Peptides against a protein of PDB entry 4A54. Designs and how they scored, part 72

Target 1, 94 residues: chain A of PDB entry 4A54
Amino acid sequence: MSVADFYGSNVEVLLNNDSKARGVITNFDSSNSILQLRLANDSTKSIVTKDIKDLRILPKNEIMPKNGTKSPSTNSTKLKSAETYSSKNKWSMD

## One batch from the design tools (peptide; made by RFdiffusion4, then SolubleMPNN)

Design b2_p23_1_s3 (from b2_p23_1, 8 letters changed)
Fold by OpenDDE base, seed 5:
Structure b2_p23_1_s3 (fold): chain B 94 residues (1-94), chain A 23 residues (1-23)
Amino acid sequence: as target 1 above (94 residues)
Amino acid sequence: KEEEELEKKTKELKEAIQKILEE
């Protein structure tokens, strides 16, 4: 199994500095060990894999709202947009 | 079951990244 098998997956990445990034895996640069994510604003974020503390794949039914659009919500769970933000050590998923 | 499948896929992705780092 290769990283390419996960292209198009929506992921949340926890970095060593405790920040989070959320986006779709678009590429992996094997020469430099860099994971590339497409964010909700259609920009690309490059993440050095050595800086990754943890990551998780999100459900396919979770909509990534575009920048400036309304974030979808379910009955009790608000879906977060793809962005970089400060993270707590607790990962929650319904 | 869906959460379990996502956990499995997450593990597989982590392993795939780790293999490249070890090359």
Scores: peptide ipSAE 0.608, ipTM 0.904, DockQ to the pose 0.717
Fold by OpenDDE base, seed 3:
Structure b2_p23_1_s3 (fold): chain B 94 residues (1-94), chain A 23 residues (1-23)
Amino acid sequence: as target 1 above (94 residues)
Amino acid sequence: KEEEELEKKTKELKEAIQKILEE
């Protein structure tokens, strides 16, 4: 069998750095030994095969966890404009 | 049975990758 026979399979890849990637196999570059995965966010991740520690094919019913990209809460720092109330010292002339 | 099939397919994929790395 070839890697191409597994195109469209959902896989979990464990890398040598202990990071994990989950995605659908879209392509394999045999010349460079690069596995391409489509991630849940529709981006493509290229993985060098030598960096793979382990992999497994996931069941079709596993909803790819939508990496809820926690939208970086733009801390809208409401710059509270400190209204410097310049107290007009009314010089009462006496 | 489904788990066994996934394990088999996983093994086959690993073997396919390994074959390319050895070429």
Scores: peptide ipSAE 0.613, ipTM 0.906, DockQ to the pose 0.622
Fold by OpenDDE base, seed 4:
Structure b2_p23_1_s3 (fold): chain B 94 residues (1-94), chain A 23 residues (1-23)
Amino acid sequence: as target 1 above (94 residues)
Amino acid sequence: KEEEELEKKTKELKEAIQKILEE
């Protein structure tokens, strides 16, 4: 399976600096290891994969936040604090 | 069930990224 198989997926990315990005995967540059996301405001964010601490694919019904905005709290998803991040994926899905 | 599928796909995506980083 390749990263290209996930184009069009909505993802939340937690970076090493504890910032978050949410967007649709539009491209992956294998040569430079850069993941490209389209954000809710139609802007593009390029993320160096080595800077990714964690990521998850979001449900289809989840609203994509605009650039610079935090993800809305949904009743169905308890986002764990970046400060409590461990090597284990805490974005567990039942 | 939907959450489990998303978790599975997430794992697969992570593995796909990791493979590229190891090349």
Scores: peptide ipSAE 0.611, ipTM 0.905, DockQ to the pose 0.619
Fold by OpenDDE base, seed 2:
Structure b2_p23_1_s3 (fold): chain B 94 residues (1-94), chain A 23 residues (1-23)
Amino acid sequence: as target 1 above (94 residues)
Amino acid sequence: KEEEELEKKTKELKEAIQKILEE
């Protein structure tokens, strides 16, 4: 069995730096030991195989989590209205 | 059953990668 037999599979890759990548296997460069993944945003990520700590094939039904563009929850930073407590320092002119 | 199949395929993929790294 070759890596090419898994082209089109959705995988989650855990890297040695504990970062994760999810994508479809599109290519494997045996000469350079590089695994290529197509990500949810249709970009391609090249992963050096020696940097892979672990990987798993995802079920077909796992909708690649659309990188939920965390809609930046516009945390409406409730701009705490700086209550400009205009402390009217009533300078008592004595 | 499906999870077991995915685990099997995952193992096979890992072995395929490892084989290339050893050549």
Scores: peptide ipSAE 0.613, ipTM 0.906, DockQ to the pose 0.610

Design b2_p23_1_s4 (from b2_p23_1, 10 letters changed)
Fold by OpenDDE base, seed 2:
Structure b2_p23_1_s4 (fold): chain B 94 residues (1-94), chain A 23 residues (1-23)
Amino acid sequence: as target 1 above (94 residues)
Amino acid sequence: KEEKKREELTKKLKEAIKKILEK
């Protein structure tokens, strides 16, 4: 059985750094040993297979936890609009 | 029964990944 036989499966992946990813297997790059997951936000995550500590296939009914990517509150650092102080170059017309 | 099937499939997937890492 190949990894391709599992395309479309919803999986939870535990990485060696103890982080978790949940998504649908969309592709496997055999040349680079990269597993591609489509996440709940429709983004794609590439996982190096050697970094996988464990994985499990999730039931179809398990709501893929919206990886609450806490959107970093883009504290809109108000780019202080550099007040282009138009230095009035008073060109003194002699 | 469905959980057992998922466990078996999970095992097969792990084996498939392992085979790739060994190449």
Scores: peptide ipSAE 0.604, ipTM 0.905, DockQ to the pose 0.573
Fold by OpenDDE base, seed 5:
Structure b2_p23_1_s4 (fold): chain B 94 residues (1-94), chain A 23 residues (1-23)
Amino acid sequence: as target 1 above (94 residues)
Amino acid sequence: KEEKKREELTKKLKEAIKKILEK
């Protein structure tokens, strides 16, 4: 089993300095032994694996606070109500 | 049951990382 098999997994990483990082595993650089996590703010954090004290996979349902997906600002394109120009064709029957 | 599975997967991930570091 490779680290790549865990891409997309949400993990909590405890570093040797007792700091924690949470994110989704997006990549692993085997040459440099760097684990890449996508954080809640959509930034990428690179973690040197030698600095990892502990790691755990989080349940899928732990909704990483998605930074509020900007609800697509429904630019309420004010559909300018096409003013139905009621062209009152006043048929002036002369 | 799900927690146990997650723990097992965690162990496997740790092992996978460890194997890379040992090479």
Scores: peptide ipSAE 0.613, ipTM 0.905, DockQ to the pose 0.640
Fold by OpenDDE base, seed 3:
Structure b2_p23_1_s4 (fold): chain B 94 residues (1-94), chain A 23 residues (1-23)
Amino acid sequence: as target 1 above (94 residues)
Amino acid sequence: KEEKKREELTKKLKEAIKKILEK
């Protein structure tokens, strides 16, 4: 079994400095031994594997980082049709 | 039962990481 088999899993990582990170495993750099997590704010955190003290897979029901479904920003560019009121200047020739 | 499965998967992930660190 490879680390790639766990892509998409939500994990909590405890680091050697006693800090914690929570996120979805998005990538593993085998050349540099770096685990990449997508955090709840949609940022990516790179963790050096040697700095990991402990880790656990979280239940699926815990707050998955909202897949930012890019709500299609329907930029409804409301084309405000600038009604160019062509004021017909009726030049009354008197 | 689900917690046990999660624990097993966690163990497998740790083992997978350990194998990479040993190379």
Scores: peptide ipSAE 0.610, ipTM 0.904, DockQ to the pose 0.611
Fold by OpenDDE base, seed 4:
Structure b2_p23_1_s4 (fold): chain B 94 residues (1-94), chain A 23 residues (1-23)
Amino acid sequence: as target 1 above (94 residues)
Amino acid sequence: KEEKKREELTKKLKEAIKKILEK
């Protein structure tokens, strides 16, 4: 089998520097031994094959982490508890 | 069964990469 047989596979790559990359195999440059991954943000990452320490094919259902998970900005809208100063309208009935 | 298939495919991919590095 060739690397091309795995185009479209979602993979996790562990590099020699202990960094990880996840993406879909889109291309392989045989001349330069470069693996190309499409990342969750639709960018392309080129990985030199000699720098790969380990790799695994991921399940199809693993949602490629869209890098764009904007951490919900917990706009901690500090709901300033409107201290409803219950101004006790002491209606002094005089 | 699916996990086993994925493992086998992973092995094949690793072998394919290894063959390239040896050339």
Scores: peptide ipSAE 0.612, ipTM 0.905, DockQ to the pose 0.616

Design b2_p23_2_s1 (from b2_p23_2, 10 letters changed)
Fold by OpenDDE base, seed 5:
Structure b2_p23_2_s1 (fold): chain B 94 residues (1-94), chain A 23 residues (1-23)
Amino acid sequence: as target 1 above (94 residues)
Amino acid sequence: SEKEKENQEHIKKLEEKLNKSLE
């Protein structure tokens, strides 16, 4: 199969410098032999093919580390329930 | 060109690695 047949595949790339990159193959520049990956943070990384030591396709079931979307801490502003101080109208009987 | 041949070799090597990963 051609590189294009692997578009959309999640891969782990081991580089010659022993660093690793994980991402989805989004594009390949055949003229320059540059593989483009979309990373977990939605950024893109361009890797020159000659810098790739090894590569493996990750199983579909392998949960890409979801960048924990910090659940927007909904500052649930605890609406301090305004304690309706029932002002006991002390009816001063005259 | 020699550069083009080298480029094609790199592409072929990448394809080989990708295909091997399916095995």
Scores: peptide ipSAE 0.617, ipTM 0.904, DockQ to the pose 0.620
Fold by OpenDDE base, seed 1:
Structure b2_p23_2_s1 (fold): chain B 94 residues (1-94), chain A 23 residues (1-23)
Amino acid sequence: as target 1 above (94 residues)
Amino acid sequence: SEKEKENQEHIKKLEEKLNKSLE
């Protein structure tokens, strides 16, 4: 597969300086061999491919600390459960 | 160009690393 096939994948990148970066692959500049990651703080980091020692794809379920970017509030339209107005049949004992 | 060849080699290495990570 090409690098573009991995767009949207969450990766951990180990750099040659032994630093690590984690983020989602958002873009790849093939002309300059630059990988772009979106980080947890919504910033972008550009990494030159030659500086990558190793990388691994993180499982989708690995909760990246989503900075409080609101998970798109699934407007779970709380279907207000129609409170069944239990019509209290006021038994008028008249 | 020699620079283009080097660039393609780096891309290939990146792809290899990505593909290996799926296994």
Scores: peptide ipSAE 0.605, ipTM 0.904, DockQ to the pose 0.785
Fold by OpenDDE base, seed 4:
Structure b2_p23_2_s1 (fold): chain B 94 residues (1-94), chain A 23 residues (1-23)
Amino acid sequence: as target 1 above (94 residues)
Amino acid sequence: SEKEKENQEHIKKLEEKLNKSLE
């Protein structure tokens, strides 16, 4: 398969300098042999193919470390259960 | 050109790594 067949795949790339990058393959420049990854923070990283020591495809279920978008703490506004004060309608039938 | 041949070799090596990752 060609590199283009792997577009959308989540990969871990080990570089020759022993650094690692993780991201989704978004593009490949064949003229310059540059692999483009979209990172967890939605930024892009360009990697020259000759600098790649090793590469592995990550399983689909592996949660890309989403940069902790702080899930907005839905402040569960504790709906204070309005204590329905049972107003005892004392029907005083006088 | 020699540069083009070298570039194609690098591409082929990348494809090989990607394909091996599917096995």
Scores: peptide ipSAE 0.615, ipTM 0.905, DockQ to the pose 0.662
Fold by OpenDDE base, seed 2:
Structure b2_p23_2_s1 (fold): chain B 94 residues (1-94), chain A 23 residues (1-23)
Amino acid sequence: as target 1 above (94 residues)
Amino acid sequence: SEKEKENQEHIKKLEEKLNKSLE
């Protein structure tokens, strides 16, 4: 399978410097060989493929710690549906 | 180009690692 087939997969990446990154694969730049991960804090991390020592796909049931991203308060902008007052043009048929 | 060949090699290695993780 191609890298694109793994979009949306949760992965743990081991880098050559022995650091680890965990996130969802969101994009891959083939021209520059850059793997993009979305992290638990909703930030993005770009990883150069040559810096990847190893990786594993995490099971879907592994609760990524949902950092409680405060659901953006949907400011219910009450779109006041402009009641187009249909001005009943009372055609006074005199 | 040589750079493109190197990039393709890195892509292939990444795909190999990803596919191996399904096993």
Scores: peptide ipSAE 0.616, ipTM 0.904, DockQ to the pose 0.688

Design b2_p23_2_s3 (from b2_p23_2, 10 letters changed)
Fold by OpenDDE base, seed 1:
Structure b2_p23_2_s3 (fold): chain B 94 residues (1-94), chain A 23 residues (1-23)
Amino acid sequence: as target 1 above (94 residues)
Amino acid sequence: SEKEKENQEHIEKLEKKLNESLK
């Protein structure tokens, strides 16, 4: 079984420094021993395999906290078209 | 459930294989 069989899996990686990284496996470079994860913010993290202490597969139901990018509610403030009151200049003929 | 246990055991087996593949 190859690492490629796990592409698309959501994982938590425990590093030798006791830090953790969570993301989806997107690639593995066997030549350089680099595991690539897509993080919750859509960035990519490269991890050297020698720095990995342990890796676990996360359940599919763990909603990666989508940083709720509040889709900017484009409050389309309908700028009420100011009705240009054509003030009829009454040309008073003196 | 037994199915949940089986699924967990399967995941653990996969995790082991993945970890071995990364060594």
Scores: peptide ipSAE 0.488, ipTM 0.860, DockQ to the pose 0.100
Fold by OpenDDE base, seed 4:
Structure b2_p23_2_s3 (fold): chain B 94 residues (1-94), chain A 23 residues (1-23)
Amino acid sequence: as target 1 above (94 residues)
Amino acid sequence: SEKEKENQEHIEKLEKKLNESLK
């Protein structure tokens, strides 16, 4: 099995410096021992394999953390229904 | 589910192979 069998896989790479990178495997340079990832911002990151401490494969259904646009909690300002005090028009029939 | 466990085991096996191929 070669690294090429994993092209297109979404992975998390833990580096020896304890930093992490997440991306899709796009290429592997065996001559130079360089793994290339496509990142979420469509940029590419090249990682020297000797700097890799551990690699995990992310499940396909892991919703890339959409930057959770916090749906603005529409504070439903409960329109306090102004209780229109029905002023009892007391029709004084004189 | 049992299928999820099986899938996870397969992924772990693939991860091991990938890590070995990167050494």
Scores: peptide ipSAE 0.487, ipTM 0.861, DockQ to the pose 0.098
Fold by OpenDDE base, seed 3:
Structure b2_p23_2_s3 (fold): chain B 94 residues (1-94), chain A 23 residues (1-23)
Amino acid sequence: as target 1 above (94 residues)
Amino acid sequence: SEKEKENQEHIEKLEKKLNESLK
């Protein structure tokens, strides 16, 4: 099994300095031993594998704070064409 | 539940494989 089989997995990486990084595995450079994570802020973090103390896979049901990209509610402003019925005041001159 | 235990065991197995692949 290769690291590529885990692309798209949400993981928590515990580093040797006891710091933690959380993100989605986007790439692994085997030549340089670098794991790339996409973080919650859409930035990328490169981690040298030698600095990894432990890695865990986060459950899918953990509501990643959906940065609710509010799907732009296309407010379909139904432009109700207010048919301004211009009431033709028929000025009956008599 | 038994299903939760099975899922946890599966995840643990995957984590082990991933950690071994990163050594």
Scores: peptide ipSAE 0.488, ipTM 0.860, DockQ to the pose 0.099
Fold by OpenDDE base, seed 5:
Structure b2_p23_2_s3 (fold): chain B 94 residues (1-94), chain A 23 residues (1-23)
Amino acid sequence: as target 1 above (94 residues)
Amino acid sequence: SEKEKENQEHIEKLEKKLNESLK
């Protein structure tokens, strides 16, 4: 099971300094060990995992303020292959 | 209720897995 399986989960993070953060897991950078949370004010908080003392999953029925965060529609950016129209301007110097 | 207990046990199992994945 990976951290990605918990994307979209509402969590409370207890930090080593005894501060708390609440938010939805939006991303995890495994290379840098950074957990990203979306907070109630729609801001993003990045937390280094070494600073986490404990994490709990909050029940779905807790009225998160429905800030209508539109699920980022993964706009499949159709990589329009830039057809390099090599307009060969054959400037025929006859 | 029995369903509430089952749900709580499931959440605790998930929390454990998540915490282990963050270590």
Scores: peptide ipSAE 0.485, ipTM 0.860, DockQ to the pose 0.120

Design b2_p23_2_s4 (from b2_p23_2, 10 letters changed)
Fold by OpenDDE base, seed 4:
Structure b2_p23_2_s4 (fold): chain B 94 residues (1-94), chain A 23 residues (1-23)
Amino acid sequence: as target 1 above (94 residues)
Amino acid sequence: EKEEKERKEFIEKLEKKLNESLK
């Protein structure tokens, strides 16, 4: 089994600082232990996996991140040393 | 070696949560 088997899954991530992020798993960088989530606004959030307190897979009937639609995330804030934000073109393949 | 360990631990965590979500 590979981490890639979970790509496209909608997840809610609880961080060690009790902040939350919701998005679709798009990549895992094993070299740096970074999980990448596509957020509802088509931006990408990179999270260091060791800072993840809990992660749950969201049911299919729950709101999925959609382009231009802000997900009902709770207390999502930046981690100064552990995460990055970047814009991602929804039509880009690379 | 470290990379493979981190990958395995992450997979295990995701598998556990996936299984819980499918029950």
Scores: peptide ipSAE 0.129, ipTM 0.691, DockQ to the pose 0.238
Fold by OpenDDE base, seed 1:
Structure b2_p23_2_s4 (fold): chain B 94 residues (1-94), chain A 23 residues (1-23)
Amino acid sequence: as target 1 above (94 residues)
Amino acid sequence: EKEEKERKEFIEKLEKKLNESLK
């Protein structure tokens, strides 16, 4: 099983600072250990997994407000180049 | 090795929570 098997799942994330975020899993960056959530306002939130205290999968019946965005057909939405915020945090693997 | 470990731990946590939610 991979993290990709959870794409499209609604989750509630409890962070180490005791704040909560709810959203749909849209991506996981394994290299940086970053979970990407789409929030109810259609914004995207990136969460570093080390900052996650707890995570639960929400049941399908918890209606996130269906903003009726039609399942975009797999048309090649050019992932516009997320501007490389080149925060070269040089993970010096020692 | 650290990346793989963190990924595995994250998947394990998600799988556990998924299994708990299906019960």
Scores: peptide ipSAE 0.122, ipTM 0.676, DockQ to the pose 0.207
Fold by OpenDDE base, seed 5:
Structure b2_p23_2_s4 (fold): chain B 94 residues (1-94), chain A 23 residues (1-23)
Amino acid sequence: as target 1 above (94 residues)
Amino acid sequence: EKEEKERKEFIEKLEKKLNESLK
């Protein structure tokens, strides 16, 4: 098994300084011993593995707070349907 | 050589922790 088998997994990393980071494993640099996490804000955090005290995989149902991209309120520009004024010029012949 | 060994051991430990977390 390799660390690559966990790419795409949502994890919580406890660092030696007791800080926590949550993100998706995007890469592992084995040569430099660096774990890369994509955070909820789409930023990338590189963590030196020697600074990791503990790591757990989060259950898939744990809603990472999706930064609610406010669905752009589709300003439904009410396309005012241009009422085609069918001016029926009924030329009443006299 | 010592540093490489330590890195390998750390990776193995990390993989073990990850595997344990999946069980």
Scores: peptide ipSAE 0.137, ipTM 0.685, DockQ to the pose 0.647
Fold by OpenDDE base, seed 2:
Structure b2_p23_2_s4 (fold): chain B 94 residues (1-94), chain A 23 residues (1-23)
Amino acid sequence: as target 1 above (94 residues)
Amino acid sequence: EKEEKERKEFIEKLEKKLNESLK
């Protein structure tokens, strides 16, 4: 089990100063013990884990306004329609 | 060692909250 298993989860973080932050877990920097949240305004907030008093997972149905993280538009690689190479049937004339 | 401990404690806290949220 790793912190990465929680990436994409909507959370509310209560800080030691009693301030709250809501966002999606986007990253955890283990070297610096920093939790990264994407906020509703698409900004990123870095929170030092030692400053976290409490954390709750928000239910999936809480419409955090999906700022549509544009799912990276999978550039629909236009499947270049395989150019039907018209196999010129070389009609071998009998 | 201290960093690994802190990471482990953080994971444990998250796991606990996930379990509570799934109840």
Scores: peptide ipSAE 0.127, ipTM 0.689, DockQ to the pose 0.308

Design b2_p23_3_s1
Fold by OpenDDE base, seed 5:
Structure b2_p23_3_s1 (fold): chain B 94 residues (1-94), chain A 23 residues (1-23)
Amino acid sequence: as target 1 above (94 residues)
Amino acid sequence: SLVEKLEEMLNKSLEELKEEEEK
């Protein structure tokens, strides 16, 4: 199978520096040999294939801990339009 | 090539996953 056949797969990547990255394969740049992973925090990590020591596909049932990044509730601060009540002072012309 | 290496790693991992699911 091609790399593209694995798009959407959850993988653990072991890098040459012995660090690990876990994420969903979202893209692969064949020209530059760069694997793109979507991480649990919804960020994207680009990994150069040359830096990959090993890779494993994770079972679908492995619940990626969604770090519940509480989407900042955009408190729609209702900009209360300050109705500037222009008090028209009626200048009484005597 | 690096592409072929990645494909090999992915395919190998898939086979390993299948073997584990069959147990």
Scores: peptide ipSAE 0.649, ipTM 0.915, DockQ to the pose 0.650
Fold by OpenDDE base, seed 2:
Structure b2_p23_3_s1 (fold): chain B 94 residues (1-94), chain A 23 residues (1-23)
Amino acid sequence: as target 1 above (94 residues)
Amino acid sequence: SLVEKLEEMLNKSLEELKEEEEK
């Protein structure tokens, strides 16, 4: 499976410095190899893949510590396929 | 590549999760 297939998964990430981060995978920048997590406090953490020592997908039944923020509404945000507007920069050779 | 490394870690973790659920 590709990284994108895991969007929305709850994960625990162990970093090379032995610190841990828990959150939902929201995005991955393949150009820079940066994994983006949404944390329990609704903040976003960016992690460089080279700094990841290990990763574990958490089971759905593991109650994320409900700090009082609402169950992430599975807003099926239709990931509108970013139509790569191929800006045909018509290199006008003129 | 770093992308392949991350994919491998995710896929491995998914298989481990499936094995735990079958138990």
Scores: peptide ipSAE 0.637, ipTM 0.914, DockQ to the pose 0.710
Fold by OpenDDE base, seed 1:
Structure b2_p23_3_s1 (fold): chain B 94 residues (1-94), chain A 23 residues (1-23)
Amino acid sequence: as target 1 above (94 residues)
Amino acid sequence: SLVEKLEEMLNKSLEELKEEEEK
């Protein structure tokens, strides 16, 4: 499966510095390898893939952030394409 | 690639989740 197939999944990310982040995958910038998570407080966290040590998908029954769409269960239910709000995250690497 | 790394982690995690649900 591609990264896009996991949009709406609730994940726990372990970073190389041993910190953890938990949130729903909302976007992935393949050009810059940046994973975007929506956190429980509705804020957004951007994580560079190189900084990820490990990742796990959380079961649906776990406390999902408010707008947590169903983790891809095996059943091909059409994840309604959450409108990719193409927010132009100009991640200015300045 | 970094993209492939992320896909691998996601796919592995999905498989682990499925195995847990089958128990």
Scores: peptide ipSAE 0.612, ipTM 0.912, DockQ to the pose 0.766
Fold by OpenDDE base, seed 4:
Structure b2_p23_3_s1 (fold): chain B 94 residues (1-94), chain A 23 residues (1-23)
Amino acid sequence: as target 1 above (94 residues)
Amino acid sequence: SLVEKLEEMLNKSLEELKEEEEK
């Protein structure tokens, strides 16, 4: 498979300096051999392929550090159903 | 090439992942 087939995959990259980076593959610049990752903090990191010692695709069930994208709390605006108090005007016939 | 190296690493990792899921 090509590199592009792995877009959206969550990976752990081990660099030659023994540092690690984790993120989702968002792009690959084939001309410059630069792999782009989206990190947990929604920032992007560019890694030159020559600096990569090893790479591992992470299982989907591994809790990506969910950047707490606060799911917008759908403020369930409790549509207070305005109980239209139909004031039944009990027309008291006198 | 560096591209081929990256592809090899990705494909290898995918195969390893599949093997782990089949266990």
Scores: peptide ipSAE 0.643, ipTM 0.914, DockQ to the pose 0.730

